# Peptides against a protein of PDB entry 5ZKO, part 38

Target 1, 44 residues: chain A of PDB entry 5ZKO
Amino acid sequence: SASNPRKFSEKIALQKQRQAEETAAFEEVMMDIGSTRLQAQKLR

## One batch from the design tools (peptide; made by RFdiffusion4, then SolubleMPNN)

Design b2_p16_1_s1 (from b2_p16_1, 10 letters changed)
Fold by OpenDDE base, seed 3:
Structure b2_p16_1_s1 (fold): chain B 44 residues (1-44), chain C 44 residues (1-44), chain A 16 residues (1-16)
Amino acid sequence: as target 1 above (44 residues)
Amino acid sequence: as target 1 above (44 residues)
Amino acid sequence: SLEQRRRALEVARLRA
């Protein structure tokens, strides 16, 4: 069927959003690790 | 609390997996768009 | 973040 360009645009937009959210979650994890490491260093 | 390095590694691994899955889903969407476009061109 | 979501949607809109 004629793929509606608007529907594809929506699919891409949603996908981009999900990827951005996953990236943010990853950054949060890395920040937590970094902060923990830094705290451990200060306590030595 | 002492962040368990093993738990952090697990979190990162899961996050990488999710990001890979999201990337694959994105590529599938783009392939579908590309295929539809190519088909439309062949029918002209 | 809301900013990341907004940016992602904006980029997607520009592609369409």
Scores: peptide ipSAE 0.245, ipTM 0.631, DockQ to the pose 0.077
Fold by OpenDDE base, seed 5:
Structure b2_p16_1_s1 (fold): chain B 44 residues (1-44), chain C 44 residues (1-44), chain A 16 residues (1-16)
Amino acid sequence: as target 1 above (44 residues)
Amino acid sequence: as target 1 above (44 residues)
Amino acid sequence: SLEQRRRALEVARLRA
């Protein structure tokens, strides 16, 4: 493929963005778990 | 939401899988860059 | 982290 440095840099940037989005989604899941645990503790 | 521990564990597992897939895609990009660089060196 | 997300989005935007 006639790939050039600009195209590769763009691909890397897009991959970093996707990884950051996946990390944010994971953090949201962990926050929900934490909130549920805290609520369960308060009801005891 | 009536989220339970099993559902949370499943969500975490899916997120880990997605992150691994994104990492593999990134490694593929880096391999392509490396191959291109090596080819350019051989042609000099 | 939120900072990692912000930075990644910024880099992607600048390279586009």
Scores: peptide ipSAE 0.243, ipTM 0.638, DockQ to the pose 0.065
Fold by OpenDDE base, seed 4:
Structure b2_p16_1_s1 (fold): chain B 44 residues (1-44), chain C 44 residues (1-44), chain A 16 residues (1-16)
Amino acid sequence: as target 1 above (44 residues)
Amino acid sequence: as target 1 above (44 residues)
Amino acid sequence: SLEQRRRALEVARLRA
């Protein structure tokens, strides 16, 4: 579909936002894992 | 929360899947843009 | 990275 450049720009912007949100969620998971690992080491 | 390693692995797997889906969606948008541009050139 | 996230969100906001 020949959507206009504005429509494409909107799609790209939304996609970038979504990817940033997913990255943040991933970082949160990794932080939780890291914290748990560190705590486990301290308890050993 | 000290979720077990299996829970962490599950979170990571889900996150990787989401990121892959987002990448695919982005590629689709870019393909649409590219196709439109190519078609516009042919019509010139 | 957090910086990449910040930049991406800013770009998205500016385009909206």
Scores: peptide ipSAE 0.241, ipTM 0.640, DockQ to the pose 0.062
Fold by OpenDDE base, seed 1:
Structure b2_p16_1_s1 (fold): chain B 44 residues (1-44), chain C 44 residues (1-44), chain A 16 residues (1-16)
Amino acid sequence: as target 1 above (44 residues)
Amino acid sequence: as target 1 above (44 residues)
Amino acid sequence: SLEQRRRALEVARLRA
């Protein structure tokens, strides 16, 4: 059965949220890498 | 504990994969919406 | 970005 417009809107919203969460997770990984690099430089 | 470069690379790769999967899922949702709209127009 | 996250969450909230 075809989902109604409201259901589609919900799916889109949830998808955008998931994408944002994935982006945040990526940024966290990158920050950790950056922090590690910075610490390594300080210890030299 | 700081992850090693190999672990970072793995995390980045996994994250990129997840983002690609999320993008594909979004495109699927959009396609379904488009298909539904097209069908609705045909039935008018 | 943080802005993208904020916007996405806002959209999700508005559509819920």
Scores: peptide ipSAE 0.245, ipTM 0.643, DockQ to the pose 0.086

Design b2_p16_1_s2 (from b2_p16_1, 10 letters changed)
Fold by OpenDDE base, seed 3:
Structure b2_p16_1_s2 (fold): chain B 44 residues (1-44), chain C 44 residues (1-44), chain A 16 residues (1-16)
Amino acid sequence: as target 1 above (44 residues)
Amino acid sequence: as target 1 above (44 residues)
Amino acid sequence: SLEQQRRALEVARLRA
């Protein structure tokens, strides 16, 4: 079929966005873990 | 609140799985692009 | 990324 660089570029951009969102979600989880650990440390 | 390492480990594992799935989806997109380019090259 | 930045700010606000 015809090469559609616009369509491919859009697909790539959307996929990169999804990856960034998943990375952000992961970082949030890690921050929550870190915060919990810090709180536990303060309560000792 | 109480530290729950089991819950955190589960959250991390699930998030890593999502990241892997998104990476695989990205690779599939890139393979499709590569295949399209190869096809176009053969038709010249 | 912009999404990561926005999410980071949101998390920070929720914890402040």
Scores: peptide ipSAE 0.236, ipTM 0.682, DockQ to the pose 0.055
Fold by OpenDDE base, seed 2:
Structure b2_p16_1_s2 (fold): chain B 44 residues (1-44), chain C 44 residues (1-44), chain A 16 residues (1-16)
Amino acid sequence: as target 1 above (44 residues)
Amino acid sequence: as target 1 above (44 residues)
Amino acid sequence: SLEQQRRALEVARLRA
């Protein structure tokens, strides 16, 4: 492709950011699950 | 949250899918870079 | 942290 190294670098950075955001979203889901479990345990 | 275990499982599955898609997109970017590098080497 | 990493990547993008 007619892309220059700077364009590639930007593309890589954007993809890494997206991966980090998706990981954060996943961790948020897991945190919610953990919190819910703790709440359920307190109610038992 | 008022979510049941099934809802959590679905949420996890969706997030895992998104992570896989983002990884695939990143690999595509890296493939394009590799292909471009190979082309440039052939022209040198 | 993961959030710090995200921010760092954003800064790197702006610099590119």
Scores: peptide ipSAE 0.259, ipTM 0.685, DockQ to the pose 0.078
Fold by OpenDDE base, seed 4:
Structure b2_p16_1_s2 (fold): chain B 44 residues (1-44), chain C 44 residues (1-44), chain A 16 residues (1-16)
Amino acid sequence: as target 1 above (44 residues)
Amino acid sequence: as target 1 above (44 residues)
Amino acid sequence: SLEQQRRALEVARLRA
């Protein structure tokens, strides 16, 4: 069935949102690593 | 609790894999759009 | 890109 252009635009938008959420999750992981390193440095 | 470097590397690797999977899903959406456009063109 | 996906998988395997 021919999905209309509106349905395609919605699928693209949802996928872009998911990609942004995964990027944010990655940034959170990196921030946690940085925080742990900072804590370890203060204890040395 | 200080997570060890091995645990951090594992978290980064898993997140990189998720990002790649989301990219693949996006490419699939774009391929479906292209296929639908090609079908519509053949019917005109 | 497909190449980026392949590299990401390789990095993930090396870190595991």
Scores: peptide ipSAE 0.256, ipTM 0.681, DockQ to the pose 0.075
Fold by OpenDDE base, seed 5:
Structure b2_p16_1_s2 (fold): chain B 44 residues (1-44), chain C 44 residues (1-44), chain A 16 residues (1-16)
Amino acid sequence: as target 1 above (44 residues)
Amino acid sequence: as target 1 above (44 residues)
Amino acid sequence: SLEQQRRALEVARLRA
């Protein structure tokens, strides 16, 4: 089979990168929500 | 601004779904590695 | 992570 430990290690690394990117995107959404809330408080 | 709480809740839900999908993909990679290891042990 | 840091900086720039 063409599957070897090196290829699997690369797959794991790429998958971990994708997970980190999705986490970063979630954090961006949360920052936008926080900024909107802060703006609303200042306008009161 | 067009940003409202309903839109933010939808963004959060979609982002959580994407994170879950990436986790599932990672688990699939790990299962493939485990299966390959088991096969190698049986062939010894 | 490095990716998280990069994105955080991008968001901060857009906010300023």
Scores: peptide ipSAE 0.238, ipTM 0.682, DockQ to the pose 0.055

Design b2_p16_1_s3 (from b2_p16_1, 11 letters changed)
Fold by OpenDDE base, seed 2:
Structure b2_p16_1_s3 (fold): chain B 44 residues (1-44), chain C 44 residues (1-44), chain A 16 residues (1-16)
Amino acid sequence: as target 1 above (44 residues)
Amino acid sequence: as target 1 above (44 residues)
Amino acid sequence: ALEQQQRALEVARLLH
């Protein structure tokens, strides 16, 4: 069947959103690590 | 609590794995689109 | 890394 370009666009958009969410989650993890290190430094 | 560096390393590793999996899923979507286009071209 | 590169090349081949 002629693949529906609209369906592909939706699939791409969803996947881009997931990639952005995974990136944000990674950044959050890194911020938590950074904050912990900063707090430990302040307590010394 | 002193955040456990081991726990952070595990969290980072997991997140990197998730990013790789999301990238692979995106590439698969693009391959499906490309394959459809190629097939349509061959049928012309 | 090699597997990812191979997939990327295949995607490029199919899209061009």
Scores: peptide ipSAE 0.133, ipTM 0.654, DockQ to the pose 0.048
Fold by OpenDDE base, seed 3:
Structure b2_p16_1_s3 (fold): chain B 44 residues (1-44), chain C 44 residues (1-44), chain A 16 residues (1-16)
Amino acid sequence: as target 1 above (44 residues)
Amino acid sequence: as target 1 above (44 residues)
Amino acid sequence: ALEQQQRALEVARLLH
């Protein structure tokens, strides 16, 4: 079937959004770990 | 509460897995686009 | 990482 540039661009955009959300979630996890480490250091 | 390295490592691993899956899904979309373009070129 | 790179190269090959 004919390439639908709109369909493809939409798929790309949605996938990029999902990747960005997953990256943000990963950064949040890493910040939580970092904050926990910092707190543990302050308690010593 | 005490930093639980096991919990953190698990969260990191799960998030990396999700990122890899999202990357694979993106690559699949791009391959579909590329294959469609290649097919369209062959039909000309 | 190598597998991802190989897939990315394949995508690039198809698109260009």
Scores: peptide ipSAE 0.141, ipTM 0.658, DockQ to the pose 0.052
Fold by OpenDDE base, seed 5:
Structure b2_p16_1_s3 (fold): chain B 44 residues (1-44), chain C 44 residues (1-44), chain A 16 residues (1-16)
Amino acid sequence: as target 1 above (44 residues)
Amino acid sequence: as target 1 above (44 residues)
Amino acid sequence: ALEQQQRALEVARLLH
């Protein structure tokens, strides 16, 4: 079957987008943890 | 509110798992592309 | 970092 380069490029682009979204979600979690830690330190 | 270190560690672990899963999915896409290319070359 | 580089090399190998 003929390779469809455009379809493969689309698959790659979609996977890169998903990876970027998961990275952003991870960064948000880390920011929340950092803020919580800072608040706890200020209240001591 | 009391920081819950165990809950934060769980959130981090879950996000790392999701990132690993997305990476594995990306690698699968790349393997499929590579195999398709190899097949196309053999048929020429 | 090393693992990421190894994966990148594998991807390159598959594409070339």
Scores: peptide ipSAE 0.132, ipTM 0.652, DockQ to the pose 0.053; fails the geometry check
Fold by OpenDDE base, seed 1:
Structure b2_p16_1_s3 (fold): chain B 44 residues (1-44), chain C 44 residues (1-44), chain A 16 residues (1-16)
Amino acid sequence: as target 1 above (44 residues)
Amino acid sequence: as target 1 above (44 residues)
Amino acid sequence: ALEQQQRALEVARLLH
């Protein structure tokens, strides 16, 4: 079968998007932890 | 509210797992492309 | 980092 370069490029682009979204989600979790820690420090 | 360090650690662990899974999926896509290219080269 | 490098090398090997 002929390689579908268009379909491959779409798969790669989709996967890069997913990785970026997962990275952003990780950063959000870390920001939440950081905010919680900062609040706890202010209340002491 | 008290920081839930246990819940934070679980969230971080889950997110790291997701990132690893997405990385593995990306590598699988690249392997599929590589395999297709190799097959195309053999058929020439 | 090491695992990522090894995986990248494997992908590169398959693509070239």
Scores: peptide ipSAE 0.135, ipTM 0.654, DockQ to the pose 0.051

Design b2_p16_1_s4 (from b2_p16_1, 10 letters changed)
Fold by OpenDDE base, seed 4:
Structure b2_p16_1_s4 (fold): chain B 44 residues (1-44), chain C 44 residues (1-44), chain A 16 residues (1-16)
Amino acid sequence: as target 1 above (44 residues)
Amino acid sequence: as target 1 above (44 residues)
Amino acid sequence: SLEQQQRALEVARLLA
């Protein structure tokens, strides 16, 4: 590969950003599950 | 949210796939770093 | 970490 250290740093930074976004998406899914379960519990 | 358990399962499966893709992307970046370092070492 | 998230997702799927 013709990559250099500066480009590596940029790639790593972008990858960290993507991982943070995936973490947020995961937390949103878990929040939806929790909210739905809470609502169902109120109906029992 | 109007989500149901089946839709939750689909969302989770999709999220797992995205995480696997991000892992592969991370490994590719690390492989590029390793390969570049090896080539540089041969020139020293 | 991504590995931790993957494990958490698996648990969540089993509980959903």
Scores: peptide ipSAE 0.229, ipTM 0.676, DockQ to the pose 0.144; fails the geometry check
Fold by OpenDDE base, seed 5:
Structure b2_p16_1_s4 (fold): chain B 44 residues (1-44), chain C 44 residues (1-44), chain A 16 residues (1-16)
Amino acid sequence: as target 1 above (44 residues)
Amino acid sequence: as target 1 above (44 residues)
Amino acid sequence: SLEQQQRALEVARLLA
């Protein structure tokens, strides 16, 4: 596809942003799991 | 949030899948850039 | 980035 260098750079930036957002979402899930474990420990 | 372990595992799996898809999309962009550079070289 | 490292440390702390 004959997209110019500016369009390529924009696509790269957008893809990097999406990767960062997906990583953040994964970390949120892990934090919820960790918090749940900590709470369970405190209740014992 | 009081989601059970099964729901957590499902969320983790989905997030990993999304990360893989975003990585694949990024690699596609990079391949297009590489192909464009090669074509430009051949035309010189 | 610094922000990414801070988030990673927080997750590690909660899981330990």
Scores: peptide ipSAE 0.160, ipTM 0.665, DockQ to the pose 0.059
Fold by OpenDDE base, seed 1:
Structure b2_p16_1_s4 (fold): chain B 44 residues (1-44), chain C 44 residues (1-44), chain A 16 residues (1-16)
Amino acid sequence: as target 1 above (44 residues)
Amino acid sequence: as target 1 above (44 residues)
Amino acid sequence: SLEQQQRALEVARLLA
């Protein structure tokens, strides 16, 4: 049977949201590294 | 205290893997839509 | 998104 287009759109939206969340998590890790480096620089 | 660079690299690698998985999931949804559309076209 | 871009720029600033 044909899958519902509305279900597909919902899945797409959910996946896009997850991708955004994963990107944000990655950026948070990078910001933490940057913050640590900045603090180390200030302590020199 | 300074966070461990090795821990950061591990977190980054994990997040990159998650991003790849989310991308693959999105592509799977799109392929499913494409397959459904192709099937519908063949039935016409 | 714009928000994501802004965060990315902040990350870049901190790492530079």
Scores: peptide ipSAE 0.174, ipTM 0.672, DockQ to the pose 0.063
Fold by OpenDDE base, seed 3:
Structure b2_p16_1_s4 (fold): chain B 44 residues (1-44), chain C 44 residues (1-44), chain A 16 residues (1-16)
Amino acid sequence: as target 1 above (44 residues)
Amino acid sequence: as target 1 above (44 residues)
Amino acid sequence: SLEQQQRALEVARLLA
């Protein structure tokens, strides 16, 4: 099928955005863990 | 709030799975691009 | 990126 560079670039960009969002979600989980640990330290 | 290591580990595991799936989707896009390029080369 | 900067600020907030 004919190459469609614009469509490919769009797909790549969208996929990179999804990856960034998933990374952000992961980082949020890690932040929650960190917050919990910090709170636990303060209570010791 | 009380730490829940099991819940955290589960969240991490699930998020890592999502990241892997998004990576696989990205790789599929790249494979499609590669296939298209290869086909174009064969037609030259 | 702006997103990274925003997250960094949030981290700082959590640590305060």
Scores: peptide ipSAE 0.152, ipTM 0.659, DockQ to the pose 0.046

Design b2_p16_2_s1 (from b2_p16_2, 13 letters changed)
Fold by OpenDDE base, seed 3:
Structure b2_p16_2_s1 (fold): chain B 44 residues (1-44), chain C 44 residues (1-44), chain A 16 residues (1-16)
Amino acid sequence: as target 1 above (44 residues)
Amino acid sequence: as target 1 above (44 residues)
Amino acid sequence: ERLLEIQAAFRAFQAE
């Protein structure tokens, strides 16, 4: 059934989306840490 | 403590590595599906 | 048979 490749493609797309969301969350945390560090440096 | 940003950076690097490995595994599965489909078409 | 292997590989990937 030709439907299986489509289902697999959809699963890959969903997984890539999840991975992108996870990456964005980590980058946000890194930005927050970087910003906090920069602020702490400016207060010295 | 300036050590936290480094630890976070390491965590992000590890997470990105895992995500890349997962992506590669999915792409391999997709290639296999595509190849199998192409082979099945050639047998008809 | 190859399709079942592909499906198994995909399930293994999702379990990581």
Scores: peptide ipSAE 0.170, ipTM 0.629, DockQ to the pose 0.051; fails the geometry check
Fold by OpenDDE base, seed 4:
Structure b2_p16_2_s1 (fold): chain B 44 residues (1-44), chain C 44 residues (1-44), chain A 16 residues (1-16)
Amino acid sequence: as target 1 above (44 residues)
Amino acid sequence: as target 1 above (44 residues)
Amino acid sequence: ERLLEIQAAFRAFQAE
């Protein structure tokens, strides 16, 4: 159906959003690691 | 604490798993698009 | 790819 291209574009857009959210979650994990490292350095 | 590196490694492993699952979901969407394209070509 | 850079930074942290 001619509506399939629009539906596919929406599916791709949603997948790109999910990929960006997963990237942001990974960056948050790395921020937590960095914060812990900074605290450990201050306690040495 | 000395257990932090282990906890961080587990968090990273989980994040890598999620990233791989999101990639697999994207490949599935692209397969669906390819299948629809093939069907459209057969009907022309 | 930013994820590969972040993974490298994590490995460097664990090596200290």
Scores: peptide ipSAE 0.153, ipTM 0.619, DockQ to the pose 0.090
Fold by OpenDDE base, seed 1:
Structure b2_p16_2_s1 (fold): chain B 44 residues (1-44), chain C 44 residues (1-44), chain A 16 residues (1-16)
Amino acid sequence: as target 1 above (44 residues)
Amino acid sequence: as target 1 above (44 residues)
Amino acid sequence: ERLLEIQAAFRAFQAE
């Protein structure tokens, strides 16, 4: 069925979006760690 | 607070797990596409 | 340094 390629492309697009969101969530965690470290350094 | 490093490590571990799950889901989608293509080729 | 190591490990994982 000709709809399969379109459905597959949509699945790939959704997966890429999820991967990007997961990467952004990781960067947020890393920023939190960095901010905490910076605060600890400023307090010394 | 000394608990922050542990909490951060747990967050990183969870994020790595999620990324692995997302990668596996991507591979599954790619396998489905590959199988469909292979079937289409066999029908020709 | 530990932050950079974690970032590097994550990037390496994404490249697999």
Scores: peptide ipSAE 0.154, ipTM 0.630, DockQ to the pose 0.090
Fold by OpenDDE base, seed 2:
Structure b2_p16_2_s1 (fold): chain B 44 residues (1-44), chain C 44 residues (1-44), chain A 16 residues (1-16)
Amino acid sequence: as target 1 above (44 residues)
Amino acid sequence: as target 1 above (44 residues)
Amino acid sequence: ERLLEIQAAFRAFQAE
């Protein structure tokens, strides 16, 4: 049915959004770890 | 403690694996849609 | 404190 292409497109868009959010969350955690490492280095 | 860097590295590796699996699942869905589209085109 | 915050953030990320 003609509804399937739209439903697929919506699912794909939602999956891409989720992947982008997960990537952003990963990068945020990595930045925080990097910042803490830099601070620890300055205290040595 | 010296255990923390290793624990972080393990968690990062697991997260990268999950992202790769999600990407593979997304590509599989896209291939299925593409295959169906190609079949529908051939039937037109 | 910062290390605990990072650990908590990372746990939250894994729960998504």
Scores: peptide ipSAE 0.167, ipTM 0.621, DockQ to the pose 0.192

Design b2_p16_2_s2 (from b2_p16_2, 14 letters changed)
Fold by OpenDDE base, seed 2:
Structure b2_p16_2_s2 (fold): chain B 44 residues (1-44), chain C 44 residues (1-44), chain A 16 residues (1-16)
Amino acid sequence: as target 1 above (44 residues)
Amino acid sequence: as target 1 above (44 residues)
Amino acid sequence: MKLLEIQARFREFQAL
């Protein structure tokens, strides 16, 4: 069934995309924490 | 701004959910590969 | 992320 390699390749590509999106969302959270910390420090 | 800790907690919870979904999708891909391998081996 | 493991299994599949 010659279609299987293509299907798996597509699944791998989707996983790479999901990983990139998860990483981007993590970086956003960390940036928000950093910004909040900076603001809190300026108030002290 | 007392709302910040709750907002970060929510963001962390969402990240945990995304990670779980990514893990589940990974396991599905691996299971599909395993099933295909098993089928290919039965044909040999 | 275990993407490297997916890639390894994919390569194994292609060798079948």
Scores: peptide ipSAE 0.146, ipTM 0.603, DockQ to the pose 0.087
Fold by OpenDDE base, seed 5:
Structure b2_p16_2_s2 (fold): chain B 44 residues (1-44), chain C 44 residues (1-44), chain A 16 residues (1-16)
Amino acid sequence: as target 1 above (44 residues)
Amino acid sequence: as target 1 above (44 residues)
Amino acid sequence: MKLLEIQARFREFQAL
């Protein structure tokens, strides 16, 4: 159908959003780990 | 805190799950595109 | 992630 290209564009846009959210969540996890590691080192 | 390693493991596991869900969504989009292409070719 | 592959297939679809 002629409307399929637009619907696929929407699906791709949603996929890009999911990727960005996954990246942000990964960065948050890494920050938490880094913070805890730094705290543990300061207590030694 | 001594409980931090387990909490980090949980966060990593959740991140792996998100990655798997993103991969599944990607495959779904690709299947839809492939199916539509095949249909268009059969109609020619 | 293979987003570039999605984009390639999408362009191919639009060319039909």
Scores: peptide ipSAE 0.144, ipTM 0.599, DockQ to the pose 0.082; fails the geometry check
Fold by OpenDDE base, seed 3:
Structure b2_p16_2_s2 (fold): chain B 44 residues (1-44), chain C 44 residues (1-44), chain A 16 residues (1-16)
Amino acid sequence: as target 1 above (44 residues)
Amino acid sequence: as target 1 above (44 residues)
Amino acid sequence: MKLLEIQARFREFQAL
């Protein structure tokens, strides 16, 4: 089933969504580490 | 429920997996575009 | 690479 420009645009849109989700997941991990560090500093 | 080093390592492992999946999906899209381009050139 | 940043912060956290 031959790929066409419409199908390519759909795949690109999906890839942009995945990239946004990866960025959000990265930010979540960094926030969790940052919050833990801040808590450890407050306990000193 | 406090995040701990084990939970962070799990999140990092998941993020590595997501990055690999995104890379594979990107390569698939590029291969499809490349193959279509090659087919168009063969029809000239 | 964002992953390298995650790994660096993780190592910092483990050193606490």
Scores: peptide ipSAE 0.145, ipTM 0.607, DockQ to the pose 0.061
Fold by OpenDDE base, seed 1:
Structure b2_p16_2_s2 (fold): chain B 44 residues (1-44), chain C 44 residues (1-44), chain A 16 residues (1-16)
Amino acid sequence: as target 1 above (44 residues)
Amino acid sequence: as target 1 above (44 residues)
Amino acid sequence: MKLLEIQARFREFQAL
């Protein structure tokens, strides 16, 4: 049906948004780990 | 700080949950495309 | 990888 292409594009857009949010969350975790590691190294 | 390992584990758990939700959304999109293709082939 | 697969299937669907 002609409505399917639009629904697919919407689902793809949602997936791109989720992927961007996951990337941001990953970068935040990596920054926290990196900063904690740096702090631990400075204390030794 | 001792709270950092727990916070990291929580962030990793959230990321795993998001990845599972993205996988489910992907599978739904693929099923919709597959079923539409199958229907189009049967009409042909 | 996953997003590229969705995009490929979407393009295939648009060609039908």
Scores: peptide ipSAE 0.144, ipTM 0.602, DockQ to the pose 0.065

